Peptides against a protein of PDB entry 8YR4. Designs and how they scored, part 81

Target 1, 309 residues: chain A of PDB entry 8YR4
Amino acid sequence: PRGSPALQLVVLICLGLMGLERALNVLVPIFYRNIVNLLTEKAPWNSLAWTVTSYVFLKFLQGGGTGSTGFVSNLRTFLWIRVQQFTSRRVELLIFSHLHELSLRWHLGRRTGEVLRIADRGTSSVTGLLSYLVFNVIPTLADIIIGIIYFSMFFNAWFGLIVFLCMSLYLTLTIVVTEWRTKFRRAMNTQENATRARAVDSLLNFETVKYYNAESYEVERYREAIIKYQGLEWKSSASLVLLNQTQNLVIGLGLLAGSLLCAYFVTEQKLQVGDYVLFGTYIIQLYMPLNWFGTYYRMIQTNFIDMEN

## One batch from the design tools (peptide; made by RFdiffusion4, then SolubleMPNN)

Design b2_p15_5_s2 (from b2_p15_5, 13 letters changed)
Fold by OpenDDE base, seed 5:
Structure b2_p15_5_s2 (fold): chain B 309 residues (1-309), chain A 15 residues (1-15)
Amino acid sequence: as target 1 above (309 residues)
Amino acid sequence: DFIDEEFLEEFKQLL
């Protein structure tokens, strides 16, 4: 934010809090591992109670992981409100100035209320997308990289490779299937707009429809348009289920491979029981924000195509 | 928080 040193400091604090969230995403599974190991070893109550108390405190700071209502995430969201408002106002003023630079012919063909609705939603879409990019996409990619490094250094290199292959395949399939499903979504939106336009035209000509007693005919034409829309909506929704199931399968295969390998190394006394729990917990933490990655990618792709036009 | 994709498409057609 140019011109406000206070907002620049808030951005730096928010970036620091994002770094703290990344540290918590590693520490919480480690402390949970340590509890499981201490319970397995029948360690003294004082050591166990300290580790449990520390884990619960770290879990309060983290919450449920990336995008959860943890204390650090809530504090970040609270501080970011002023930065978002500054960005929103800047985008809104840029859109408004651009609308005033457009030709009189463009304005005469449009209703002022439609233009304002379009400006307001545009501002919300651009600012929302920037927030999703900065607070969900980039942190999730960082957590994956940190996970690969952590498992490669503190486990066997094979665990780092499994996480790398699983996450690379997950991201690639998410992109490819999201690009494929975009065709069904565009077809759905085009048919929705055509169905809405037909309903508006029928209602604008209500007097003519009433004069000819054509209400039943217009209702049946509208029903046919809805059935055609629902056929495209089903394809869009079914393609989303296919994406989610493909993502679940990739994560399931990664969990299977890594959990079997971990269980084998525990039987060989190379890893502890807590290490098995750590691996499963950490992979599930990576999976939670990745469920939304397809939505984030689609939003980003949509905005990049818009910025190039 | 489905950013209304219909709106992003309407916004594309306006710019």
Scores: peptide ipSAE 0.009, ipTM 0.485, DockQ to the pose 0.020
Fold by OpenDDE base, seed 3:
Structure b2_p15_5_s2 (fold): chain B 309 residues (1-309), chain A 15 residues (1-15)
Amino acid sequence: as target 1 above (309 residues)
Amino acid sequence: DFIDEEFLEEFKQLL
């Protein structure tokens, strides 16, 4: 935010809190590992109780692993409200200024209430997109990189390679299937708009339809438009199921390969039982935000491609 | 979806 040093400081604090969330995403599995190892070794109650209390405190700070419900995330979201309001107000003022620069002919041809509705929701959509980019997409990519580095350094290079290959394949397939799916979604939206336009045109011409007793004909045309829409909706929904299943298979294969390798190294006494639990916990934490990555990628792609035109 | 893509397309046609 240019012009307010206070808002710049709030942005820096929010970025610092995002860095803390990344640290918590590593620390929570480590403390959970330590609990499992202490339980396996039958460690004294005092050491176990301290480690469990520390884990629960870190888990309270982290929340549900997605960074959406933890204390640190809530504090970040609370501080970000002022930045969001500043960004929203700036976009609204830019739109309002641009609307005043438009020709009288443009204003006379449009309903003022519709223009304002589109401006308000467009501002919300742009501000929402920026928030998703900053708070979901970038952190998810950072957690993947941190995961690859962590497993490569503290386990074995083979674990880092499995995570790298699994996440690279997951992201690539998510992108490719999302791009393929976007064609079906665009066709669905175009047919939805055409179906809605037919309903509006029929209702605006209500007097003419009544004059010709054409109500049954207009209803049948509307039914045909709905059936055509539902055929495209089914393709869109089926393509989403295919995406989710493909994602589930890739994560399942990565989890299988890594879990088998971890179990083998535990049997060879190269790793502890807690390290098996750490691997599984950390992979699940990486998977949770990745489920939404296809949605975020599509939103970003739709927004950037149409800004270059 | 929390962001209506259709609404973003309508918004871009206004810009």
Scores: peptide ipSAE 0.019, ipTM 0.600, DockQ to the pose 0.020
Fold by OpenDDE base, seed 2:
Structure b2_p15_5_s2 (fold): chain B 309 residues (1-309), chain A 15 residues (1-15)
Amino acid sequence: as target 1 above (309 residues)
Amino acid sequence: DFIDEEFLEEFKQLL
């Protein structure tokens, strides 16, 4: 944000907090490994209690699990509110200035309430897209790269290769299946708009429908439009289930291959029991943000299409 | 288009 040194400092603090989240994503599985190893070795209670307390504190900072956000993520989100408000206000003022520069002919062809609704959608779409790119997409890609480097350096090149192949295949299939699914979503949205327009036109012409006693005919036409819509909705919903199952299968195969290889190296005394638990925990932590990647990719595509219109 | 290339360039300059 040009012109406010206070907001620039807040952006730098938010970037520092994002770096801390990346460090926590590595440290939490490492401390969990250490607990499992200390339990296996029957270590003294004082060492175990310190490691467990440190793990719980790091887990509070990280968050993660079913819908839980960590303290660091919450603090980042809180600090970012002022930056988001500044960005939204700047975009809104640019759109408003541009609307005043447009020709009288353009304004005469549109209702003022429609123009304002388009401006609000434009502002929300652009600000939303940036927030999703900076806080969800980029951090997730960084966590994958950090994961590949970590497993390649501290385990074996084979683990780094499994994570690389699994994540590359996951991302590729997510993009390809999401692009394929976008066709069904566009067809569904077009049929929804056509069904809504037909219902509005029938209700606006209610006097004419009453004059001809055509209520049963209009209801039957609306039923046929709903059946066509539901056929497209089913294809859209079924394609989402197919995406989620494809993603689950890729992660499941990567987890299976890596867990079997880890178990084998534990039997050969090259790795500890805690390293098996580390691998499973770390892969699940990488998967949790990636499950939403298909939603982010669709939102990115929708916002780009809304910006081109 | 409502969001011309000029708006995208101005937006990039605001960041």
Scores: peptide ipSAE 0.009, ipTM 0.475, DockQ to the pose 0.015
Fold by OpenDDE base, seed 4:
Structure b2_p15_5_s2 (fold): chain B 309 residues (1-309), chain A 15 residues (1-15)
Amino acid sequence: as target 1 above (309 residues)
Amino acid sequence: DFIDEEFLEEFKQLL
């Protein structure tokens, strides 16, 4: 945010909090590992109680992982409200100035209320997209990279490879399936707008419809438009379920492969029982934000589609 | 296009 040193400081604090969330995403599984190891070793109560208390405190700061309402995430979201408002206002003013630069012919060809609605959607879309990229996409990619490095250094290169392959396949399939879904979503949004336009035009022409006794005809045309919309909505929703299921399957296969390998290394006494728990916990922590990554790449694409219309 | 590439570039400069 150029021109406000206070907002720049808030952005830096938010980036610092994002770094803290990344550290917590590593530390929470490590402390959970340590609890399992201390329980296995029958360690003294004082050491166990301190480690459990520290874990619970770290877990309160983290919450449920990325996209969870942890204390650090809530504090970041709270501080970001002022930055978001500044960004939204600037985008709204840019859109509004651009609308005033457009030709009179463009304005006469469109209803002012529709133009404002498109502008509001565009602003909300762009601001939502950025907040999403900054607070969910980039952090998730960072957590994946940190995970690959961590597992490669502290476990074995095979664990880092499993996480790398699983996450690369997950991201690739998420992109490809989401791009495929975009076609259904564009068609759905276009048909939604057409259905709404028919309803508005029928209501604005109420006197004409009444004069011709055409109420049944307008209702049937509206019904046909709804059925066509619902057919496209079903394709959009079914494609979302397919995306989510594909994502779940990829993570499930990665979790299976890594968990079996971890169990094998525990049986060979190369890893501890706590390391098995750490792996599973960390993969689940990666999955939580990634499940949203499809929703979020969808929001990105929505926002682009809503900007193109 | 309602949001030209210039708007996206100005938007990148807004961050």
Scores: peptide ipSAE 0.011, ipTM 0.495, DockQ to the pose 0.017

Design b2_p15_5_s3 (from b2_p15_5, 12 letters changed)
Fold by OpenDDE base, seed 3:
Structure b2_p15_5_s3 (fold): chain B 309 residues (1-309), chain A 15 residues (1-15)
Amino acid sequence: as target 1 above (309 residues)
Amino acid sequence: DFIDEEFLKEMLELL
């Protein structure tokens, strides 16, 4: 935000907190590993109790991942409210200024309430997109990269390769299937709008429909429109299930390959039992944000398309 | 073209 050094400082603090969240995503599995190793070695209660207390404290700071807000995420969200309000107001004023610069011909063809609705949608789409990129997409990509580096350095290059291949395949399939699914969603939304328009037109012409006793005909036309909508809705919903199942299969295969390799290295005494638990915990933590990534990518695409219109 | 690429760039520069 150019012009307010206070908001720039808040943005820097929020970026620092995002960096801390990335560090916590690595540290929480490490401390959980250490607990498992200490339990396996029958370590003295004092060392175990301290490690458990430290783990619970780190878990309180982290939270339960994407959707469950930890203390650091809550603090970040709280500090970001002022930045979001400033950005939203700036966007709203820019859109409003731009609307006043538009030709009289552009305004004469539109109702004032429609122009305001376009402005509000534009503002919400832009601010939503930016918040989404900064707080969900970038952190998720960072966690993947950190994961690949961590497993490559501290386990073996093979673990880094498995995570890389699994996440690359997951992201690629998520994009491809989401683009394919977007066609069905657009068709569904177009038919929803057409069905809604038909209902509105029938209700606006209520007197005419009543005069001709055409009530049964309008109901049947509305029923046909609903059936057509439901056929498109089914395709959209079925395509979502297919996406989720494809994602689940890719993660399942990555988890299987990595877990078998980890178990093998534990049997060869190259890794500890806690390292097996760390791998599984960390892969599940990477999966939670990625499950939403397809929804995320689609919201981004929708917001871009809604901005081009 | 309600939000041109220039407007998106100007928005990114305002961040």
Scores: peptide ipSAE 0.023, ipTM 0.568, DockQ to the pose 0.016; fails the geometry check
Fold by OpenDDE base, seed 1:
Structure b2_p15_5_s3 (fold): chain B 309 residues (1-309), chain A 15 residues (1-15)
Amino acid sequence: as target 1 above (309 residues)
Amino acid sequence: DFIDEEFLKEMLELL
């Protein structure tokens, strides 16, 4: 945001709050570990009560792992409203200026309402993409990297390797399956538009259809178009279920491998009982935003395609 | 193309 030092300060505060969210994602599992260890050791009530109170306070700041319910995330979202409004207005004015620089030949071929709809879609696409990248994609990738580093330093290199392999496989399969799904979605959207066009043409030619008593024929053609659409919709929906199950399987295998390894090291007295709970808690925290990564990637691709057209 | 890659770059530099 060039030109407003107040909004630049708000951006810096929001970046600081995003850094605090990353710190909370590590601290919350650590405090939960410490509670389990203190319970196992039968520690004095005063130490336990202080650690539990501190954990609950940190959990209030962090929220439920989806990023939407924590105090820090809500404060960030609140402060970002003014930045988003500034960004949206800047993009809208740039698109509007660009529309005035376009050739008269481009304008003569388009209705003013279509041009405005293209401008609104362009503005929404750019501002949406930036928001998804900054607040969902980048933080999720940062939490994965922080997780790999943390487990490699404070556990064993094997834990860092399990997290690395699990997350790399998860991201790769998410991208590959999402690209495969995008073909079905494009085919579905094209068939939806063709079905709508047939309905509009039939209704605009209502007098001609009535003159030839062709109502039953037009209804049959519309039914065939709906059946073809539903066949593509089923493929799109079934491919989403396949993506979700593949993601669940990869995380389940990573959780199984890491949990078994934690349990083994606890039995060898190399790790404490709390470290087992920390690993499980941290992997579940990584899974929550990653489940939406395929939806974000698809939205990013759609918005890029909608800007190229 | 409605939004050239160059226009998108200029837009990102102005934000």
Scores: peptide ipSAE 0.021, ipTM 0.559, DockQ to the pose 0.016
Fold by OpenDDE base, seed 2:
Structure b2_p15_5_s3 (fold): chain B 309 residues (1-309), chain A 15 residues (1-15)
Amino acid sequence: as target 1 above (309 residues)
Amino acid sequence: DFIDEEFLKEMLELL
């Protein structure tokens, strides 16, 4: 943000909080490992209680349940509101200025309410895209890289390879299946618009429909359009289930391979029982933000298409 | 096109 040193400081604080969130994503599984090891060794209550209290505090800072946000993420989101409002206002003013620079011929072909709706869509698409890239996509990729490095350095190189292959295959299949699914979504949206246009046209021509007693004919024609829409909706919804199941299968195979390898090294006394729990916890923690990646990728594609139109 | 590539570049430079 050019022009406000206060907002630049807020951006730097938000970046610092994002770095802290990445550190918490490594520390939380480590502390959980340490609890399991201390329990296995029957360690003194004082050491156990301190480690558990520290873990719960770190987990409060991190969050990481489905629909639960941590304190650090909430603080970041709160501080970012002012930056988002500044960015939104700046984009709105740029779009509004650009609309005034457009030719009279462009304005004569459009209603003022349609122009404002295009401006609002453009502003929302740009600001939404940037927020998703900065707060979801980049952090998720960073957590994967940190995970690969961590497992390669502190475990055997085979664990780093399993995480790398699992995450690479997950991302690749997510992109490929999402692109394939986009075809069904476009067909669904086109048929939805056509079905809506038929309903609007029938209602605008109400007097003519009433004059010919054609109400039953228009209802049957609308029913056929709905059935055609529902056939495309089913394909779109079924393709989403297929994406989710494919993602679940890839993570399941990675978790299986890594868990078996970890169990083997625990039997050889090269790793502790806590390291098995760490691996499982860390992989599940990496999976949680990735489950939304297909949604983010689709939103990115939609926002780009909405900007080109 | 409502949002030309040039307009997108100007917006990105102003952010």
Scores: peptide ipSAE 0.023, ipTM 0.561, DockQ to the pose 0.015
Fold by OpenDDE base, seed 4:
Structure b2_p15_5_s3 (fold): chain B 309 residues (1-309), chain A 15 residues (1-15)
Amino acid sequence: as target 1 above (309 residues)
Amino acid sequence: DFIDEEFLKEMLELL
């Protein structure tokens, strides 16, 4: 935000809080590992109680991972409200100025209410896109990279390779299946708009429909439009279930391969029981935001398409 | 085109 040093400081604090969330995503599994190891070693109650209390405090700061209501994420969201308002206002003013620079021919072809609706969609699309990129996509990619580095350094290169292959396959399939799904969503939205337009046209022409006793005919045409919409909605919803199941299968295979390898290294006394728990906990923490990644990518893609129109 | 690539760049530079 150029021109407001106070808002620039708030952005820097928010970036610092995002860095703290990345540190917490590593520390929480480590403290959970340490609890399991201390329980296995029958450590004294004072050491165990301190480690458990520290874990619960870190878990309060983190929450359930990226996209959960942790204290740090809530504080970041609270501080970001003023930055979002400043950005939204700037985008609205830029769109409004650009609308005034557009040709008279462009304005004569469109109703003022349609132009305002395009401006509102443009503003919401841009501000939404930026918020999803900065607060969900970039942090999730950072957590994956940190995870690959951490497992490669502290476990073995094979664990880093499993996480790399699993996450690369997950992201690739998420993109490919999301692009495939976008066709069904576009067809659904087009049919929804056509169904609404028919209902509005029938209601605006109510007197004419009443004069010809055509109410049953208009209801049947509306029913046919709903059935056609529901056929496209089913394809969109079924494709979402297929995406979620494909994502779950990839994570499940990665978790299986890594968990079997962890168990093997624990039997060889190269890793501790707590390290097995750390791996499972960390993969689940990566999975939580990644489950939403397909939704974020779809919103990004929709926002780009809605800006081209 | 309602939002040209230049407009998107100008918006990104204003952030």
Scores: peptide ipSAE 0.022, ipTM 0.555, DockQ to the pose 0.016

Design b2_p15_5_s4 (from b2_p15_5, 12 letters changed)
Fold by OpenDDE base, seed 2:
Structure b2_p15_5_s4 (fold): chain B 309 residues (1-309), chain A 15 residues (1-15)
Amino acid sequence: as target 1 above (309 residues)
Amino acid sequence: DFIDEEFLQEFLELT
């Protein structure tokens, strides 16, 4: 935002908070490992209590439950509201100025309410996509890279390789299956629009339908259109379940391979019991934001298609 | 094509 030094400072603070979230994503599993090791060694209560209290405080800052946001993420989201409002207002004003530069012939061919609705969709799509890329996609990719580096340096090159192969295969299959699924979603949306158009046309011609006593015929045509729609909806929903199951299988295989290797190194006294717990906790923590990545890639594709349109 | 490449470039320059 070139026009406000206050908003530039807020952006810098938000970037700093994003860096802190990345640090917390490494520290929380490390502190959890340390608790497990201290419990295994029967360490004195004072050391254990301090480590547990520190872990709970770091976990409060991080969050990471299904649908729970941490304090740092909530603070970032709160500060970003002003930046998002500034960006949205700027996009709305650019679209509005561009609409005034368009030819009278273009305005005469479209209803003002339809033009405004297209402008609102354009603004929400662009602003949503940018916020989404900056706050969800980039941080998730950064966490994967940090994870690969951490496991390669502090465990063994084999753990870094397992995480790299698992995450690369997960991302590749997510993209490929999502692109395959997009065909079913497009077909479903086209059939939904066609079914809705038929219902609207039947209701607009209500007097004609009533004059010919064709109500039963129009209901049967609508039923056939619904059955065609539900056949495409089933394919779309089944393809989503297949995506989620494929993702779960890839993570499950990576977790199995890494957990077996970790257990083996613990039996050889090269790693501690806490390191086994750290690996499992860290992989699950990397998986949670990635589960949304398929929804994310679809949102990006939909917003690009809506921008082309 | 309501959102031309020019709009995307202006948006990227303005953010």
Scores: peptide ipSAE 0.007, ipTM 0.449, DockQ to the pose 0.015
Fold by OpenDDE base, seed 4:
Structure b2_p15_5_s4 (fold): chain B 309 residues (1-309), chain A 15 residues (1-15)
Amino acid sequence: as target 1 above (309 residues)
Amino acid sequence: DFIDEEFLQEFLELT
């Protein structure tokens, strides 16, 4: 944010907190590993209790991962409110200025209330998109890269390769299936707007409908529009389930391959039992925000679609 | 096109 050193400092603090979240995403599985190893070794209670207490404290700071409300994430979100308000106000003013620069012919062809609603949607869309990219997409990509590096260095290159292939396939399929489903969502939204417009037009012309005793005809037309909408809604919803299931399958296959490989290395005494637990825990931590990544890419695409309309 | 690519770029530069 140009012009406010206080807001710039808040942005830097938020970036620092995002870095801390990345560190916590690595440390939490490591401490959980250490607990499992200490339990296996029958370590003294004092060492175990300290490690468990430290783990719970780190878990409180982290929460359930990037999709959960950990203390650090909540603090970041709280501090970001002022930055978001500054950004939203700036976008609103830019949109409003741009609207005033548009030709009189453009304004005469549109209702002022519709223009304002488009502007509000545009502002909410852009600010939502940016917040989404900065706080969810970029951190998730960073966690994947950190994970690949960590597993490649501390386990074996094969684990890093499995995570790389799994996450690359996951992201690619997420993009491709989301782009495919965007067509169904556009069609659904267009039909929703058309159905609403018919209802509004029928109600605004209530006297005319009453005069012609056309109430049954208008109800039937509205019913047909709803059925058409529901057919498109079903396609949109079914495509979302297909996306989620495809994502779940990719993560499941990655988890299977990596878990089998980890179990094999544990049987060869190259890894400890805690390392098996670490791998599973870390993959699940990557999965949680990635499950939202499809929703995220959808929000991004919707925001672009809503800006084109 | 209500939000030109230029507006998005200017916004990204201004953030």
Scores: peptide ipSAE 0.007, ipTM 0.455, DockQ to the pose 0.017
Fold by OpenDDE base, seed 3:
Structure b2_p15_5_s4 (fold): chain B 309 residues (1-309), chain A 15 residues (1-15)
Amino acid sequence: as target 1 above (309 residues)
Amino acid sequence: DFIDEEFLQEFLELT
């Protein structure tokens, strides 16, 4: 936002809060580790109570991951409303200006109400995508990098390698399977639009259909179109289940390898019992946002391909 | 918020 120093400051504060969320994602597992270690050592109640209180406070700030908004995420979202409104208004004015530059022939061929509806939804889609990139995609990639660095520095280098290989394989398979799935989704959407168009055309020609007593024929054609749509929908849905299962298997293998290695190092007294709990907790925290990464990637890819055309 | 990909395609075709 080049024109408002106040909005630039709000963006910087939001970026600072995003950095704080990344720090909380590391600190929460560390404090949980410390609780487990203090419980194992039968530490004094005063030390335990302080660590538990600190953990609960940090967990309140973090929240429960991508689905549950912590205090920091809520504060970020609240501050971002003004930036989103400014961006939305700017995009809306650019679209409106562009629509006025279009030929009279283009406007005569389209219903004005439909053009406005497309413009409003397009504005919402672009602003939503930008917010999604900034607040979900970039932070998720940052958490992976921070995780690899953390495990490489504070654990054995083998843990950093396991996380790196697991996340790299997860992202690669997510991309490849999402690209494969996109073909089925496009075919489904095309058939949905064709089925809807047939229903609209039949209803617009209602008088003609009634005149020829062709209602049963139109219903049967609509049924055939629905069956064809459902066949494509099934392929799309089945491909999503395959994606989710592939993702689950990769994370499961990474969790298994890392958990076994951690358990081994705990038996060798190189790591503490709390370190085992930290590893498991941190991997689950990395997995939660990654489950949506396939949806994010597809949305980004669709938008980039369509902007290059 | 499910960004409707179809709406994004229609918007990009209009831009």
Scores: peptide ipSAE 0.009, ipTM 0.458, DockQ to the pose 0.020
Fold by OpenDDE base, seed 1:
Structure b2_p15_5_s4 (fold): chain B 309 residues (1-309), chain A 15 residues (1-15)
Amino acid sequence: as target 1 above (309 residues)
Amino acid sequence: DFIDEEFLQEFLELT
């Protein structure tokens, strides 16, 4: 936003808060580790109580990770409202100016309400996609990279490799299965629109249908269209369940491999009991935003294709 | 979660 220094400052504050969220995503597991180690060592109550209080405070700031109701995330979202409104208004004005540059023939063929609905859809799609990329996708990728670096530096290189392989496999399968699923969704949407159009045409021609006593024929054609739609809907829904289950399996295997390796190193006294808990906690924190990554990738892909046309 | 659901619903209604 080049025109408002106040909005530029708000963007910088929001970026600073995003950096703080990344720091909290590392610190919260570390403090949880320290609690487990202090409990294992039977440390004095004063040190334990201070560490627990500090952990709970950090957890209040963090919340549940990306998309959580944590204090820092809520403050960021609150401050971003003004930036989003500015961006939305700018995109809306750009779309509106573009609509005025379109040919009279384009406008004569469309209802004003349909044109406004397309403009609102375009504005919401672009502004939403940008917000989603900046606040969900990029932070999640950053947390993965930070995790790989952290485990490689403070743990054995094998932990960094497990996280790298697990996340790389997860992202690759998410993309591949989402692209495969997108075909079923497009077929479903096309059949839905065709079914709706047929129903509208039948109702608009009600007098003709009644004159020929063709009501039963139109109902049967509509039934066939619904059955065809439901067959495509089932494929779309089943493909989503398959995606979610595949994602869960990959994370489960990564968690298993890393947890077994942590347990082994704890038995060899190379790691502490708290380090086992840190690994599990950190992997679960990475998993929460990743569940939505397939939906995000689809939205990005659909919006890019719709912007190119 | 809620903003992401509302945003997802708005986005799903828009596509």
Scores: peptide ipSAE 0.008, ipTM 0.470, DockQ to the pose 0.034

